# Peptides against a protein of PDB entry 3ZN8: the designs that were tried, part 17

Target 1, 125 residues: chain A of PDB entry 3ZN8
Amino acid sequence: LEEYDKIQKKMEDVMEGKGKLTLRDVYAQIIALRKMGPLSKVLQHIPGLGIMLPTPSEDQLKIGEEKIRRWLAALNSMTYKELENPNIIDKSRMRRIAEGSGLEVEEVRELLEWYNNMNRLLKMV

## One batch from the design tools (peptide; made by RFdiffusion4, then SolubleMPNN)

Design b1_p11_2_s1 (from b1_p11_2, 8 letters changed)
Fold by OpenDDE base, seed 4:
Structure b1_p11_2_s1 (fold): chain B 125 residues (1-125), chain A 11 residues (1-11)
Amino acid sequence: as target 1 above (125 residues)
Amino acid sequence: SALLKLLSDFL
C-alpha cells in the first residue's frame, strides 16, 4: 500500500504538470497494481470505478489482464533510456522491442500511442 | 488510480 501511495502521489504530481510521465512510471504503476492481484481484484479496490465503468465481464477482465502482460513484456524489453525517454523509440527500436518481447510491432506501437496520448492529456491539465 | 482508470478505458 505504501509503495502504491507513493506512485499515486507521483501520478498526481504529473497530472498537476509537476512532472513528466515516463514508461518507467507506467511500469512501476502496473507492477504496484499487480501486487494487489489480478485486474479483477485491483478494480474492486478503486472506489467509484464500479460506478463510472460498467462491471467488466470475466472475458473483458481476461483481455485486460492479457494486454497488461503484453505491455509488461514490451516494457521489460526496453532499455533504461527508452523507458525514461520513449520519444527516442524509432522504427528500429520498436522492431527490436517487439522481437525481444514476442509481440507484433503493432502491439508496441499501441503501447507507445497510448503513452503519447496520456502525455498529451496530462499537458492539458 | 487515474492510470488504472485510463487503462480500463483503453482496454
Scores: peptide ipSAE 0.102, ipTM 0.715, DockQ to the pose 0.421; fails the geometry check
Fold by OpenDDE base, seed 5:
Structure b1_p11_2_s1 (fold): chain B 125 residues (1-125), chain A 11 residues (1-11)
Amino acid sequence: as target 1 above (125 residues)
Amino acid sequence: SALLKLLSDFL
């Protein structure tokens, strides 16, 4: 709980423009959430999600859990410098991360695109 | 959190 509260506070500071979201922060948050249980339980703890998103089917939850597992494998295959500054990840680094995680390069690209979209949204708030 | 919401929108 204390680790989760520290991550939430850091996320608030980033949304206020006082900080930068890194892939290390993303990793730490995913791990903190997984300690709460399966993705289905995690989603139930997100305020307003049940109003804004249709209730996921059991199959959609399994797909989402597999996606999170794959992203964690990619994150575990990154260097500390890459986690702190994902903008240094070029095509060569992306291929190394994919090979090290047993993923397709496209799946690593998708994670990085998601991270870039996240940072764009946080700058608009 | 905004991160969790965006993660859920993407998954």
Scores: peptide ipSAE 0.094, ipTM 0.710, DockQ to the pose 0.482
Fold by OpenDDE base, seed 1:
Structure b1_p11_2_s1 (fold): chain B 125 residues (1-125), chain A 11 residues (1-11)
Amino acid sequence: as target 1 above (125 residues)
Amino acid sequence: SALLKLLSDFL
Protein backbone atom coordinates (compact mmCIF):
# COMPACT_ATOMS: atom_id res chain seq x y z
CA LEU B 1 0.00 0.00 0.00
CA GLU B 2 2.74 2.51 0.90
CA GLU B 3 4.67 1.69 -2.28
CA TYR B 4 1.47 2.07 -4.30
CA ASP B 5 0.80 5.49 -2.72
CA LYS B 6 4.35 6.64 -3.62
CA ILE B 7 3.80 5.55 -7.23
CA GLN B 8 0.40 7.27 -7.36
CA LYS B 9 1.91 10.49 -6.02
CA LYS B 10 4.67 10.28 -8.63
CA MET B 11 2.05 9.75 -11.35
CA GLU B 12 0.15 12.80 -10.07
CA ASP B 13 3.39 14.84 -10.20
CA VAL B 14 3.87 13.64 -13.82
CA MET B 15 0.27 14.57 -14.71
CA GLU B 16 0.94 18.02 -13.22
CA GLY B 17 4.03 18.31 -15.48
CA LYS B 18 6.37 18.09 -12.43
CA GLY B 19 7.98 14.80 -13.49
CA LYS B 20 8.50 12.07 -16.09
CA LEU B 21 7.06 8.57 -15.90
CA THR B 22 9.81 5.98 -16.46
CA LEU B 23 9.62 2.23 -17.10
CA ARG B 24 10.96 1.83 -13.55
CA ASP B 25 7.79 3.57 -12.33
CA VAL B 26 5.71 1.31 -14.61
CA TYR B 27 7.51 -1.77 -13.25
CA ALA B 28 7.00 -0.73 -9.62
CA GLN B 29 3.31 -0.06 -10.28
CA ILE B 30 2.72 -3.41 -12.01
CA ILE B 31 4.42 -5.19 -9.08
CA ALA B 32 2.30 -3.25 -6.57
CA LEU B 33 -0.88 -4.14 -8.48
CA ARG B 34 0.06 -7.84 -8.73
CA LYS B 35 0.44 -7.90 -4.94
CA MET B 36 -3.29 -7.04 -4.78
CA GLY B 37 -4.09 -10.29 -6.61
CA PRO B 38 -5.27 -11.37 -10.08
CA LEU B 39 -6.12 -8.74 -12.71
CA SER B 40 -9.84 -9.26 -11.94
CA LYS B 41 -9.28 -8.22 -8.32
CA VAL B 42 -7.15 -5.24 -9.40
CA LEU B 43 -9.86 -4.03 -11.79
CA GLN B 44 -12.46 -4.31 -8.98
CA HIS B 45 -10.35 -1.91 -6.86
CA ILE B 46 -10.47 0.84 -9.52
CA PRO B 47 -13.41 3.17 -8.82
CA GLY B 48 -15.65 3.61 -11.87
CA LEU B 49 -13.86 1.01 -14.03
CA GLY B 50 -16.64 -1.54 -13.51
CA ILE B 51 -19.05 1.03 -14.95
CA MET B 52 -16.84 2.05 -17.90
CA LEU B 53 -15.56 -1.39 -18.96
CA PRO B 54 -17.66 -4.44 -19.69
CA THR B 55 -16.89 -7.17 -17.16
CA PRO B 56 -14.02 -9.01 -18.83
CA SER B 57 -14.61 -12.69 -19.49
CA GLU B 58 -12.46 -15.17 -17.56
CA ASP B 59 -10.55 -15.83 -20.80
CA GLN B 60 -9.89 -12.09 -21.33
CA LEU B 61 -8.56 -11.87 -17.76
CA LYS B 62 -6.22 -14.83 -18.40
CA ILE B 63 -4.96 -13.20 -21.61
CA GLY B 64 -4.42 -9.89 -19.78
CA GLU B 65 -2.60 -11.58 -16.90
CA GLU B 66 -0.33 -13.45 -19.34
CA LYS B 67 0.42 -10.17 -21.16
CA ILE B 68 1.36 -8.49 -17.85
CA ARG B 69 3.62 -11.47 -17.04
CA ARG B 70 5.31 -11.15 -20.45
CA TRP B 71 5.83 -7.38 -20.04
CA LEU B 72 7.32 -7.99 -16.57
CA ALA B 73 9.76 -10.46 -18.15
CA ALA B 74 10.77 -7.74 -20.64
CA LEU B 75 11.15 -5.15 -17.85
CA ASN B 76 13.26 -7.61 -15.81
CA SER B 77 15.56 -7.99 -18.84
CA MET B 78 16.17 -4.22 -19.10
CA THR B 79 19.14 -2.39 -17.59
CA TYR B 80 18.63 0.37 -15.03
CA LYS B 81 19.61 2.95 -17.68
CA GLU B 82 16.97 1.57 -20.07
CA LEU B 83 14.27 1.60 -17.36
CA GLU B 84 15.11 5.24 -16.47
CA ASN B 85 15.40 6.37 -20.10
CA PRO B 86 13.54 3.98 -22.46
CA ASN B 87 14.33 6.26 -25.43
CA ILE B 88 17.86 4.76 -25.53
CA ILE B 89 16.38 1.34 -26.44
CA ASP B 90 17.45 0.86 -30.05
CA LYS B 91 16.89 -2.22 -32.25
CA SER B 92 19.94 -4.00 -30.75
CA ARG B 93 18.80 -3.40 -27.16
CA MET B 94 15.23 -4.39 -28.07
CA ARG B 95 16.48 -7.68 -29.57
CA ARG B 96 18.60 -8.39 -26.44
CA ILE B 97 15.58 -7.71 -24.21
CA ALA B 98 13.39 -9.98 -26.35
CA GLU B 99 15.96 -12.82 -26.27
CA GLY B 100 16.51 -12.41 -22.51
CA SER B 101 12.76 -12.45 -21.78
CA GLY B 102 11.74 -15.19 -24.25
CA LEU B 103 9.55 -12.69 -26.15
CA GLU B 104 9.24 -11.67 -29.77
CA VAL B 105 10.84 -8.32 -30.66
CA GLU B 106 7.35 -7.11 -31.62
CA GLU B 107 6.12 -7.64 -28.04
CA VAL B 108 8.98 -5.53 -26.66
CA ARG B 109 8.15 -2.88 -29.27
CA GLU B 110 4.49 -2.97 -28.18
CA LEU B 111 5.52 -2.31 -24.55
CA LEU B 112 7.67 0.66 -25.65
CA GLU B 113 4.89 2.05 -27.85
CA TRP B 114 2.48 1.73 -24.92
CA TYR B 115 4.94 3.62 -22.69
CA ASN B 116 5.36 6.37 -25.30
CA ASN B 117 1.58 6.70 -25.67
CA MET B 118 1.23 6.92 -21.87
CA ASN B 119 3.79 9.74 -21.70
CA ARG B 120 1.96 11.60 -24.49
CA LEU B 121 -1.37 11.28 -22.66
CA LEU B 122 0.16 12.43 -19.35
CA LYS B 123 1.50 15.58 -21.08
CA MET B 124 -2.00 16.41 -22.40
CA VAL B 125 -3.56 16.33 -18.90
CA SER A 1 -5.36 4.67 -11.76
CA ALA A 2 -4.39 6.11 -15.19
CA LEU A 3 -1.77 3.39 -15.81
CA LEU A 4 -4.33 0.72 -14.94
CA LYS A 5 -6.89 2.21 -17.30
CA LEU A 6 -4.33 2.25 -20.08
CA LEU A 7 -3.20 -1.30 -19.21
CA SER A 8 -6.85 -2.37 -19.46
CA ASP A 9 -7.05 -0.77 -22.91
CA PHE A 10 -3.94 -2.55 -24.24
CA LEU A 11 -4.40 -5.94 -22.52
Scores: peptide ipSAE 0.096, ipTM 0.714, DockQ to the pose 0.442
Fold by OpenDDE base, seed 3:
Structure b1_p11_2_s1 (fold): chain B 125 residues (1-125), chain A 11 residues (1-11)
Amino acid sequence: as target 1 above (125 residues)
Amino acid sequence: SALLKLLSDFL
């Protein structure tokens, strides 16, 4: 519990940083959003999303919450060095993360692919 | 945030 509160306080300090998006930043954002409530409430706080996206069904929200839960399990199984620099995650690290999180290696790959795509998009803006 | 919008596109 004390280690969780220290992580939370560090997450607040990093949310102020104008830096390269890391998996630590992703983790921080996911936790901050989960504190705001279920994914439905989070989506309601995004300006213009209700105009650009169809209102997700309750089942789509449940699928999204489960995906977030699985990605948090993967992130919790990463080292600090991996969270700060995900590009060091090789096949051996991916397998360790998958085993430690109870996920398939493919699910860890999907998270890393999503992160890489996100960083590519953020470099174009 | 841009991150939130992008998360919503991939969830």
Scores: peptide ipSAE 0.089, ipTM 0.709, DockQ to the pose 0.433

Design b1_p11_2_s2 (from b1_p11_2, 6 letters changed)
Fold by OpenDDE base, seed 5:
Structure b1_p11_2_s2 (fold): chain B 125 residues (1-125), chain A 11 residues (1-11)
Amino acid sequence: as target 1 above (125 residues)
Amino acid sequence: SALLKLISEFL
């Protein structure tokens, strides 16, 4: 709970423009959420999710859990410098991360694109 | 929340 609250506070500071979201922050948050149990239980603890998103099927939850596992493998294959500043990840680094994680380069690209989109959204808030 | 958005992009 305390680790989760620290991560939430850091995300609030980022949304207020007082900080920068990194892939290290994303990693820490995914780990904190997984400590709460299966993805289905995690989703039940998110206020307003049932209003903003359709209730995911059991198959959608399994797909989501597999995607999280793959993204964790990619994050575990990154250097500390890459986690803190993902903008340094070029094509060569992205290929190394893919090879080290057993993922396709496209899956690593998808994670980085998601991170970039998240940072764009946080700048609009 | 950014957390809600994070999860919505995983599903």
Scores: peptide ipSAE 0.075, ipTM 0.678, DockQ to the pose 0.401
Fold by OpenDDE base, seed 3:
Structure b1_p11_2_s2 (fold): chain B 125 residues (1-125), chain A 11 residues (1-11)
Amino acid sequence: as target 1 above (125 residues)
Amino acid sequence: SALLKLISEFL
């Protein structure tokens, strides 16, 4: 719980423009969430989420947990420099990450696109 | 967190 609260606070500071979101921060948050238990329990602790999102079915939660597991495999195949500065990930690095994680290059691209979109949103707030 | 909200949009 204490480690999660530290990560959450760091993510809040990043959302407030006090820092840069990195893939290391994403990784740390995913790990913290997994330590808290099933994603269903974690989502219940998010204020307003139960009002704004339909209650995911058990099958939707399983699909999401699998996607997160695949993204963790990609993140585990990244170098520290890539995690801290994902913008250095070129096509060659992306292929290496995909091969090292057992993922399709497209799945690694989707993770990076998600990260880029998140950073764009955080710059507009 | 915003990351959790965004993760939830992919569920």
Scores: peptide ipSAE 0.077, ipTM 0.664, DockQ to the pose 0.423
Fold by OpenDDE base, seed 1:
Structure b1_p11_2_s2 (fold): chain B 125 residues (1-125), chain A 11 residues (1-11)
Amino acid sequence: as target 1 above (125 residues)
Amino acid sequence: SALLKLISEFL
């Protein structure tokens, strides 16, 4: 709970333009979410989400949980410098991360694209 | 919430 509150506060500071979301922050948040239980339980703990999003099928939840697990493997294969500044991740670094995590390079690219989109979205709020 | 944003972009 205390780690989750620190992550939320840091994300609020980022949304207020007081900070930058890093992959280290993403990693910490994914770990906090996993400690709350399966993605289904996490979604149930979010007020109003059951009204705003169609209830994911059990298969969609399994796919989402597998994707989270794969992205954690990628994040665990990154250096601290890469987690703090993902913009330094070039094609060579992406390949190393993919090989170290047992992922395709395209999956590592998808994670980085998601992170970049997240940072853009957070700057617009 | 920041969590909602992360989940909405992840799905």
Scores: peptide ipSAE 0.075, ipTM 0.682, DockQ to the pose 0.404
Fold by OpenDDE base, seed 4:
Structure b1_p11_2_s2 (fold): chain B 125 residues (1-125), chain A 11 residues (1-11)
Amino acid sequence: as target 1 above (125 residues)
Amino acid sequence: SALLKLISEFL
């Protein structure tokens, strides 16, 4: 709970424009959430989620858990410099990350696209 | 929350 609260506070600071979201921050959040248990248990601890999202099916929860696992594999295959500044990840780095994580290059691209979209949204707030 | 958005993109 204490690590979760620290990560939530840091995310709030980022949402307030007081910080920059990095892939290291994403990694830390995923790890904190996974310490709470399976995605189904994590969802139960998020206030208002049941109002904002339909209750996911068991199959959707399995897909989500697998996606989290894949993204963690990609993040674990990144260098510290890549985690802190994902914009340095070129095609060569992306291929290395994919090979090191056992993922398709497209799955690594999807993670980076997600991160870029998130950072764009955070800069608009 | 950004966390809710993160989770919604995993589903």
Scores: peptide ipSAE 0.083, ipTM 0.688, DockQ to the pose 0.382; fails the geometry check

Design b1_p11_2_s3 (from b1_p11_2, 7 letters changed)
Fold by OpenDDE base, seed 2:
Structure b1_p11_2_s3 (fold): chain B 125 residues (1-125), chain A 11 residues (1-11)
Amino acid sequence: as target 1 above (125 residues)
Amino acid sequence: SALLQLISDFL
């Protein structure tokens, strides 16, 4: 709980423009969420949200969990410097991360593209 | 992506 509250506060600080979202922050958030269990169980405890969100099928949950597991493998294969500044990840670093994580280079590219899109959205708020 | 949904649910 206390680790989750620290991550949540850091996400709020990023949304307020007081910080930059890093892949370290993404990693920490994914780990916090996995410790809390399936997001569907967390959302079921919020009154009124269980009616508005279609309960993902068990297959959709498994696909989502596998995608998160693959992204965690990529993040675990990054250096601290890469996690703090993902924009330094060139083609050579991206290949090393892919090889170290057992992923395709395209999957590492997808994670980085997602991160870049997220940072663009956070700058528009 | 499932993670965009995850983050959109926490933002």
Scores: peptide ipSAE 0.112, ipTM 0.701, DockQ to the pose 0.160
Fold by OpenDDE base, seed 5:
Structure b1_p11_2_s3 (fold): chain B 125 residues (1-125), chain A 11 residues (1-11)
Amino acid sequence: as target 1 above (125 residues)
Amino acid sequence: SALLQLISDFL
């Protein structure tokens, strides 16, 4: 709980433009959420999600859990410098991360694109 | 959190 609250506070500081979201912060948050239980339970604890999103089917939750597991494998294959500054990840680093995680390069690209989209959204708030 | 909502929108 305390670790989760620290991550939430850091996320609030980022949304206020007082901080920078890194992939280390993303990793820490995913781990904190997984400690709360299966993805189905995690999604039930997100305020407003049940209003904004259709209730995921059990199969959609399994797909989502597999996606999170793959992203964790990619994150675990990154260097500390890459986690703190994902903008340094070029095509060569992306391929190394994919090979080290047993993922396709496209899956690593998708994670980085998601991270970039997240940072764009946080700058608009 | 906005991160959790975006994770859920993406999944």
Scores: peptide ipSAE 0.108, ipTM 0.704, DockQ to the pose 0.480
Fold by OpenDDE base, seed 3:
Structure b1_p11_2_s3 (fold): chain B 125 residues (1-125), chain A 11 residues (1-11)
Amino acid sequence: as target 1 above (125 residues)
Amino acid sequence: SALLQLISDFL
């Protein structure tokens, strides 16, 4: 537990915001979001989001928060090397991450797919 | 932001 909290704190303290988006950066952003309070409050602070997104119901916000918690569990089950270079995550690593997080392998795959899509978009800008 | 897109993908 104490080592886990040290790992979390170390992952919070280091956003490498000047390079390739990593899962470490994703983790740090999720943690920062959670520290800002309920997802509803954070969404209200995002300029233009209220125009581009339908105002989510309280239930939709709760579902989104639970999905973020599940992805955070997956990220917490990754090694630093995997967080910094997610491309090394093979089927064996995905299974280990899923088992360690209590998630389905598909949910870990979904997180990695999202990350890959984000990195593709960031290369187009 | 990546976080905004994350949120948008979940909602």
Scores: peptide ipSAE 0.103, ipTM 0.694, DockQ to the pose 0.367
Fold by OpenDDE base, seed 1:
Structure b1_p11_2_s3 (fold): chain B 125 residues (1-125), chain A 11 residues (1-11)
Amino acid sequence: as target 1 above (125 residues)
Amino acid sequence: SALLQLISDFL
């Protein structure tokens, strides 16, 4: 609970201070979540999640944890400039990131699409 | 919360 509240507060401070979530902020949050333990344990620490989301199967949790690991590999293959401003990531940069992370280009694109969707949602709050 | 959205969009 306390670590979750610290992550939320840091996210709010980032949103208030920068007006925009970056992939650097996403990276920091994923690392913080992983420090809480497996995704199953993280989900158990989120108040009201058991009411809002069906309890993920063990297989869904494993898939989610593998996806987090893959996205971290992509984020670790990005430059500081790309993490701070993901909009500069063109097809050439996506290919380099994919090759450096052992991912398909489509998986790097999916991460960027997720980030763009997240920024849209955060502007509606 | 933005974290709930992160998890919901990620799963």
Scores: peptide ipSAE 0.105, ipTM 0.711, DockQ to the pose 0.405

Design b1_p11_2_s4 (from b1_p11_2, 6 letters changed)
Fold by OpenDDE base, seed 5:
Structure b1_p11_2_s4 (fold): chain B 125 residues (1-125), chain A 11 residues (1-11)
Amino acid sequence: as target 1 above (125 residues)
Amino acid sequence: SELLKLLAEYL
């Protein structure tokens, strides 16, 4: 609970323009969510998400869980500096992360694009 | 060493 509250507070600070979302924060959030139980149960507890997203099929939840597992492997293959400042991740770093995580470079790119889009959206709020 | 500096920059 305390780790989750720290993550939430940091997300609030980012939404207020007082902070920066990092991949370390993303990692910590994913770990906290996974400790709460199956992704299906976690998504049901996110206010507003259940209203905006159609109830995912069990198969869609399994696909989502596998994607999160793969992204965790990528995050676990990043250096501390990369997690704190993902903007330093160039093509060479992406390839290393992919090789270290057993992922395709495209999957690492997708994670970084997702992060960049999320960080842009949070700055617009 | 120069190698340790490069490693510190990389990590």
Scores: peptide ipSAE 0.021, ipTM 0.541, DockQ to the pose 0.021
Fold by OpenDDE base, seed 2:
Structure b1_p11_2_s4 (fold): chain B 125 residues (1-125), chain A 11 residues (1-11)
Amino acid sequence: as target 1 above (125 residues)
Amino acid sequence: SELLKLLAEYL
């Protein structure tokens, strides 16, 4: 719980423009969420999700959990320098990460694209 | 994906 609160506060600081979101921060958040239990339990603790999103089916939750596991595999295959500065991840690094994680390069690209889109949105707030 | 949206809302 204390580790989670520290990570959440850091994310709030990033959302306020007081920091830069990194893949290390993403990794830490995913780990914190997983420590809370199954994704279904995590979703129950997110205020307002029940209002904004249809309750995912159990199958959708399982698909989502598998996607998170794949992203964690990619993140675990990154160097500290790559996690801290994802913009250095070129095609060679992306291929290495994919091979090391057992993922397609496209799946690694999707994670990086998501991160880039997130970081763009955070700069607009 | 819907999961990406969830992660976007939580992060």
Scores: peptide ipSAE 0.053, ipTM 0.635, DockQ to the pose 0.187; fails the geometry check
Fold by OpenDDE base, seed 3:
Structure b1_p11_2_s4 (fold): chain B 125 residues (1-125), chain A 11 residues (1-11)
Amino acid sequence: as target 1 above (125 residues)
Amino acid sequence: SELLKLLAEYL
């Protein structure tokens, strides 16, 4: 809960233009969520999500849990400098991260693309 | 909450 509150505050600061969301922040959030229990339980605690998103099936939740696990493997294979400054991740770094995490390079690219899109959205608020 | 929404949309 404390880790969750810290990352929420960080996200609010980014939305206010007071900071930058990093992959370290993403990592901390994912870890905090996993401590709350299964993804199904976490999603139930998000206000308005059931209105914006269809309730996922049990199979969709399992797929989501696996994707999060894979992203954690990628994040665990990053250096602190990369987590703090994901924009330094070039093709060589991305390949190293993929190899170290047992992922495809494309899966690492997808994580970085998601991060970039999220960080752009947060700056537009 | 927003991070979770974005994750749920991507998954």
Scores: peptide ipSAE 0.052, ipTM 0.639, DockQ to the pose 0.408
Fold by OpenDDE base, seed 1:
Structure b1_p11_2_s4 (fold): chain B 125 residues (1-125), chain A 11 residues (1-11)
Amino acid sequence: as target 1 above (125 residues)
Amino acid sequence: SELLKLLAEYL
């Protein structure tokens, strides 16, 4: 709960233009979510989700849980400098992260693309 | 991915 509150406060600061979202923040948030339990339980705690998204099947929840685990492996394979400044992650760094995490390079790229998209959206608000 | 959508909604 305390970690969740820290992430929420940081997100508010980002939305107010007082900060930036980093992969360190993403990591902390994923860890906070996992402490809440299975993805199904996490989804129940997201306000408004039940009206915005169809109830995922049990198989979709398992796939989502596995994807979260894989992305945590990627994040755990990053250096502190990479987590704070993901824009420094070049093709060589991506390959290292992929190899260290047992992921495909494309999965690491997907994570970085998502992060970049999130940061763009947050800067527009 | 659906996970990316979930994370986007949560962030």
Scores: peptide ipSAE 0.060, ipTM 0.656, DockQ to the pose 0.186

Design b1_p11_3_s1 (from b1_p11_3, 5 letters changed)
Fold by OpenDDE base, seed 5:
Structure b1_p11_3_s1 (fold): chain B 125 residues (1-125), chain A 11 residues (1-11)
Amino acid sequence: as target 1 above (125 residues)
Amino acid sequence: LLLELLAQFLS
């Protein structure tokens, strides 16, 4: 819980333009949340989610849980420098990460694209 | 916010 609070504070700093969200931050938050239990239980702790997003079905939750596991595998295969600055991840690094994590390159690309999109959204807040 | 964005992506 304390670790989660630290991550939230950092995220708030990013939203205020005082910091930068990295994949390290993403990783840390995912790990912290997973300690609370399965994805279904984690989602119940998100304020306003029921208003902002439709309630996922059980099948959707299973798919989401698997996606999270895959993303964690990718993150675990990244170097510290890559986690801190994902922009350095070129095609060669992406292939290495994919091979190390047992994922397709497209799955790694999807994670990076998600990260980039999230950063764009944070800058708009 | 991060979790919300993640949930949105996974949904």
Scores: peptide ipSAE 0.126, ipTM 0.702, DockQ to the pose 0.468; fails the geometry check
Fold by OpenDDE base, seed 1:
Structure b1_p11_3_s1 (fold): chain B 125 residues (1-125), chain A 11 residues (1-11)
Amino acid sequence: as target 1 above (125 residues)
Amino acid sequence: LLLELLAQFLS
């Protein structure tokens, strides 16, 4: 929870244009969230989420949990330089990460796309 | 916020 608070503060700084979200931050937050329990339990701790998002089915939660696990595998296969500056991840690096994590390249690409979208959204807030 | 966005992407 303490780690989560630190990440939240950093997120606030990013939203205020005082910082930048990196994959290292993403990794740290995912780990912090996983310590809270399964995805279903984590979602229950988010105020207003039930209003913002439809209630996921048990199957959807399982899929989400698996996806998080897979993304963590990808993140664990990245170098520190890549985590701090994901923009350097080219096709060669992406393939290496995929092979090292046992994922398809498309899954790694999806993670990176998610990250890029996240940063874009944070800049709009 | 990150968690919320993660949830949206995974949903």
Scores: peptide ipSAE 0.129, ipTM 0.704, DockQ to the pose 0.476
Fold by OpenDDE base, seed 2:
Structure b1_p11_3_s1 (fold): chain B 125 residues (1-125), chain A 11 residues (1-11)
Amino acid sequence: as target 1 above (125 residues)
Amino acid sequence: LLLELLAQFLS
């Protein structure tokens, strides 16, 4: 809970424009939340999720869990500099990360695209 | 919050 609270505070600071979201932040929060159990259990603890999202099926949860595992593999294959500043990740770095994580380059690109979109949204708030 | 956004993206 302590680690989660710390990360949550960091996210709040980002939302307030007091910081920036990095992949390291993403990684840390995912890990912290996963310590609570499987995705299904974690989602149950998120206030308002039931209002914002339809109740996911068991299959959807499994798909989501697998996606998270793949992204974590990619994140584990990144350097500290890349995690802190994902914008430096070029095609060469993406290929290395993909190879190191056993993923397709397209999956790494998808993660980065998600991150970029997330950062844009946070800057708009 | 982050997980909520993740869930939306993954859905």
Scores: peptide ipSAE 0.130, ipTM 0.703, DockQ to the pose 0.451
Fold by OpenDDE base, seed 3:
Structure b1_p11_3_s1 (fold): chain B 125 residues (1-125), chain A 11 residues (1-11)
Amino acid sequence: as target 1 above (125 residues)
Amino acid sequence: LLLELLAQFLS
C-alpha cells in the first residue's frame, strides 16, 4: 500500500508532450479522463472522434470501461521505474505485474504492445 | 492524439 501511494503521487506529475511518452503519462491521462465521467462522456470531448470512429454502443462502452479498469490494475502493479521506462519490463517483470494485478500475462503484454505502438507513431510525427 | 488513439483501441 505504501508503494502504491507513492506511485500514485508521482504519477500525478504528468510529463506528456515533454519528451518520450511513458506509462506514467498514460496513467495520468486515464485518471484525468475518468474524472470527466463515464467513458461515454469522455468520448464526447475528443475532437474528431465522431468522424473517425463509429458511435460506440452501450455494450462497447462497458467493454471499454472494463479494459480501462484492467489497464489501471496493471499500471498500479508496476514500479515507478517501470512506468517511466517500460522497455525494462522483461518476461519476469511482466509476470509479476500480471500476478499483482490479477491479470493474465497476455493482458499485460497487450498494454505494453499498445504503448510501443503508440511511441512508434509518435516518433514518426 | 493520445486520447484518440486510446479511444480507437478501446473501441
Scores: peptide ipSAE 0.114, ipTM 0.699, DockQ to the pose 0.458

Design b1_p11_3_s2 (from b1_p11_3, 5 letters changed)
Fold by OpenDDE base, seed 5:
Structure b1_p11_3_s2 (fold): chain B 125 residues (1-125), chain A 11 residues (1-11)
Amino acid sequence: as target 1 above (125 residues)
Amino acid sequence: VLLELLYEFLR
C-alpha cells in the first residue's frame, strides 16, 4: 500500500507538470500493479474503467499479460542511468537490452516509442 | 492513469 501511494503521488506530480515520467517510474508502477495479481484482477480494481473502456476479452488479457512480461524483461536489462534518462538509449544500448532480455530489438524500440508517446500526451494535459 | 494508457497502446 505505502509504496503504491508514493508512486501514485509521483504520477500526479508528473500529470501536473511538476515532474518527468521516467522508465524507472513506469517499472515501479508495473511492479506495484502486479502485486494486485494478473491484469484481469488489476483492471477490476480501477474505479470507472469499466465505464470508460470496453471490457477486454480473455484473449486480449493474455496478449496484455505477455506484453507486460516482455516489457519487464527489457526494463530489468536496463541500467539505472537508462531507466532515469531513456533518451541515452542508442542502437548499441538497444541491442544489448534486447540480447539481455531475450527480445527482438524491434520490441525494445516499441517500448521506447510507447514511452515517448506517453511523455507527449502528458505534456498536452 | 498508467494502466489506462497501457490499455490504449495495447489494443
Scores: peptide ipSAE 0.168, ipTM 0.722, DockQ to the pose 0.388
Fold by OpenDDE base, seed 1:
Formats: C-alpha cells, structure tokens, sequence
Structure b1_p11_3_s2 (fold): chain B 125 residues (1-125), chain A 11 residues (1-11)
C-alpha cells in the first residue's frame, strides 16, 4: 500500500508537470502492481477500468503478462543512469540490454518507444 | 493512468 501510494503521487506530480517520468518510475510501478497478482487480478482491482475498456481475453492477458516479464528483464539489464535518463540509450546500449535480457533489440526499442509515448501523453495533461 | 496506458499498448 505505502509503496503504491508513493508511486501514484509521483505519477500525479508528473501529470501536473511537477516531475519527469523515468524508467525507474515505470519499473517501480510495474513491481508494485505485480505484488497485487497477475495482470488479470490487477485490472480487476482498478475501479472503472472494466467499464471504460473491454475485458481482455485470456490470450490477451497471457500476451500482456509475457510482455511485462520481458520488459522487466530489459529494465533489470539497464544501468541506473539509463533508468533515470532513458534518452542516453543509444544503439550500443540497446544491443547490450537486449543481450543481457535475452531479448531482441526490437523488443528493447519497443519498450523505449512506449516510454517516450507515455512521457509525451503525461505532458499533454 | 500508467496501467491504462500499459493496457492500451498491450492491446
């Protein structure tokens, strides 16, 4: 609970333009959510999400859980400097992260593109 | 918010 509330407050501060979302913030949030259980259980604990979004199929939940697992492997292969400032991740760093996580470079690129999209959306609110 | 955007991207 307390760790989740700290992460929520950090997300609110970022949405209010009082902070910057980092991959460390993303990592901390994914870990906090995984303490609530599998993605299916986490989604069930969000009031209104099941009203705003169609309930994902069992196959979509499995794909999502596997993607989260892969992204956590990538995040675990990043340096502290990369987690705090993902914009320093060049092609050489992406390749190292991919090799260290057992992922394709494209999967690491997808995570970074997602992060960049997230950080753009949070600046528009 | 982050979970909603995670969901939108995983969908």
Amino acid sequence: as target 1 above (125 residues)
Amino acid sequence: VLLELLYEFLR
Scores: peptide ipSAE 0.174, ipTM 0.727, DockQ to the pose 0.452
Fold by OpenDDE base, seed 2:
Structure b1_p11_3_s2 (fold): chain B 125 residues (1-125), chain A 11 residues (1-11)
Amino acid sequence: as target 1 above (125 residues)
Amino acid sequence: VLLELLYEFLR
């Protein structure tokens, strides 16, 4: 609970323009959410999500769990400097992260694109 | 927020 509340407060600060969301913050939140259980259980703990979003199929949940596992492997293969400043991740760094995580470079690129899009959306709220 | 964005991306 306490780690989750700290991450939520940091997200509020980012939405208020008082901070920047990093991949370290993403990593810490994924780990905090994983303490609640699998993606299916975590989604059940969000009030109103089932009203705003269709209930995912069991196959969509399995795909989502696998994607989270792969992204955690990529995040574990990043340096502290990369986690704090993802914008320094060039093609050479992406290749190293992919090799260290057993992923394709495209999957590492997809994680970085998602992060960039999310961090843009959080600044528009 | 983050989990909703994660869900929208994984959907």
Scores: peptide ipSAE 0.173, ipTM 0.727, DockQ to the pose 0.426
Fold by OpenDDE base, seed 3:
Structure b1_p11_3_s2 (fold): chain B 125 residues (1-125), chain A 11 residues (1-11)
Amino acid sequence: as target 1 above (125 residues)
Amino acid sequence: VLLELLYEFLR
């Protein structure tokens, strides 16, 4: 509960333009959500999500759980400086992160692209 | 917000 409230307040501060979303914030949020259980249970606890978005199939939930696990491995292979400022992650850093996490470089690129897209959307609200 | 964006990307 207390960790979740700290993350919510930080998200509000970022939406108000008082801060920047980092990969450290993404990591902290994924960990807080994982404490609620598997992705299927987490999605069931979000009021209104089932009205705004179609309920994912069991196979989509399994794919989503695997993707979260792979992204956590990538995030665990990042340095503190990379988590705080993902824009410093060049091709050499991406390769190191991929090798350290057992991922393809393309999957590390996909995580960074998602982060960049999310940080753009949060600036439009 | 972040969970919704995570869902949209995992979809």
Scores: peptide ipSAE 0.172, ipTM 0.722, DockQ to the pose 0.461

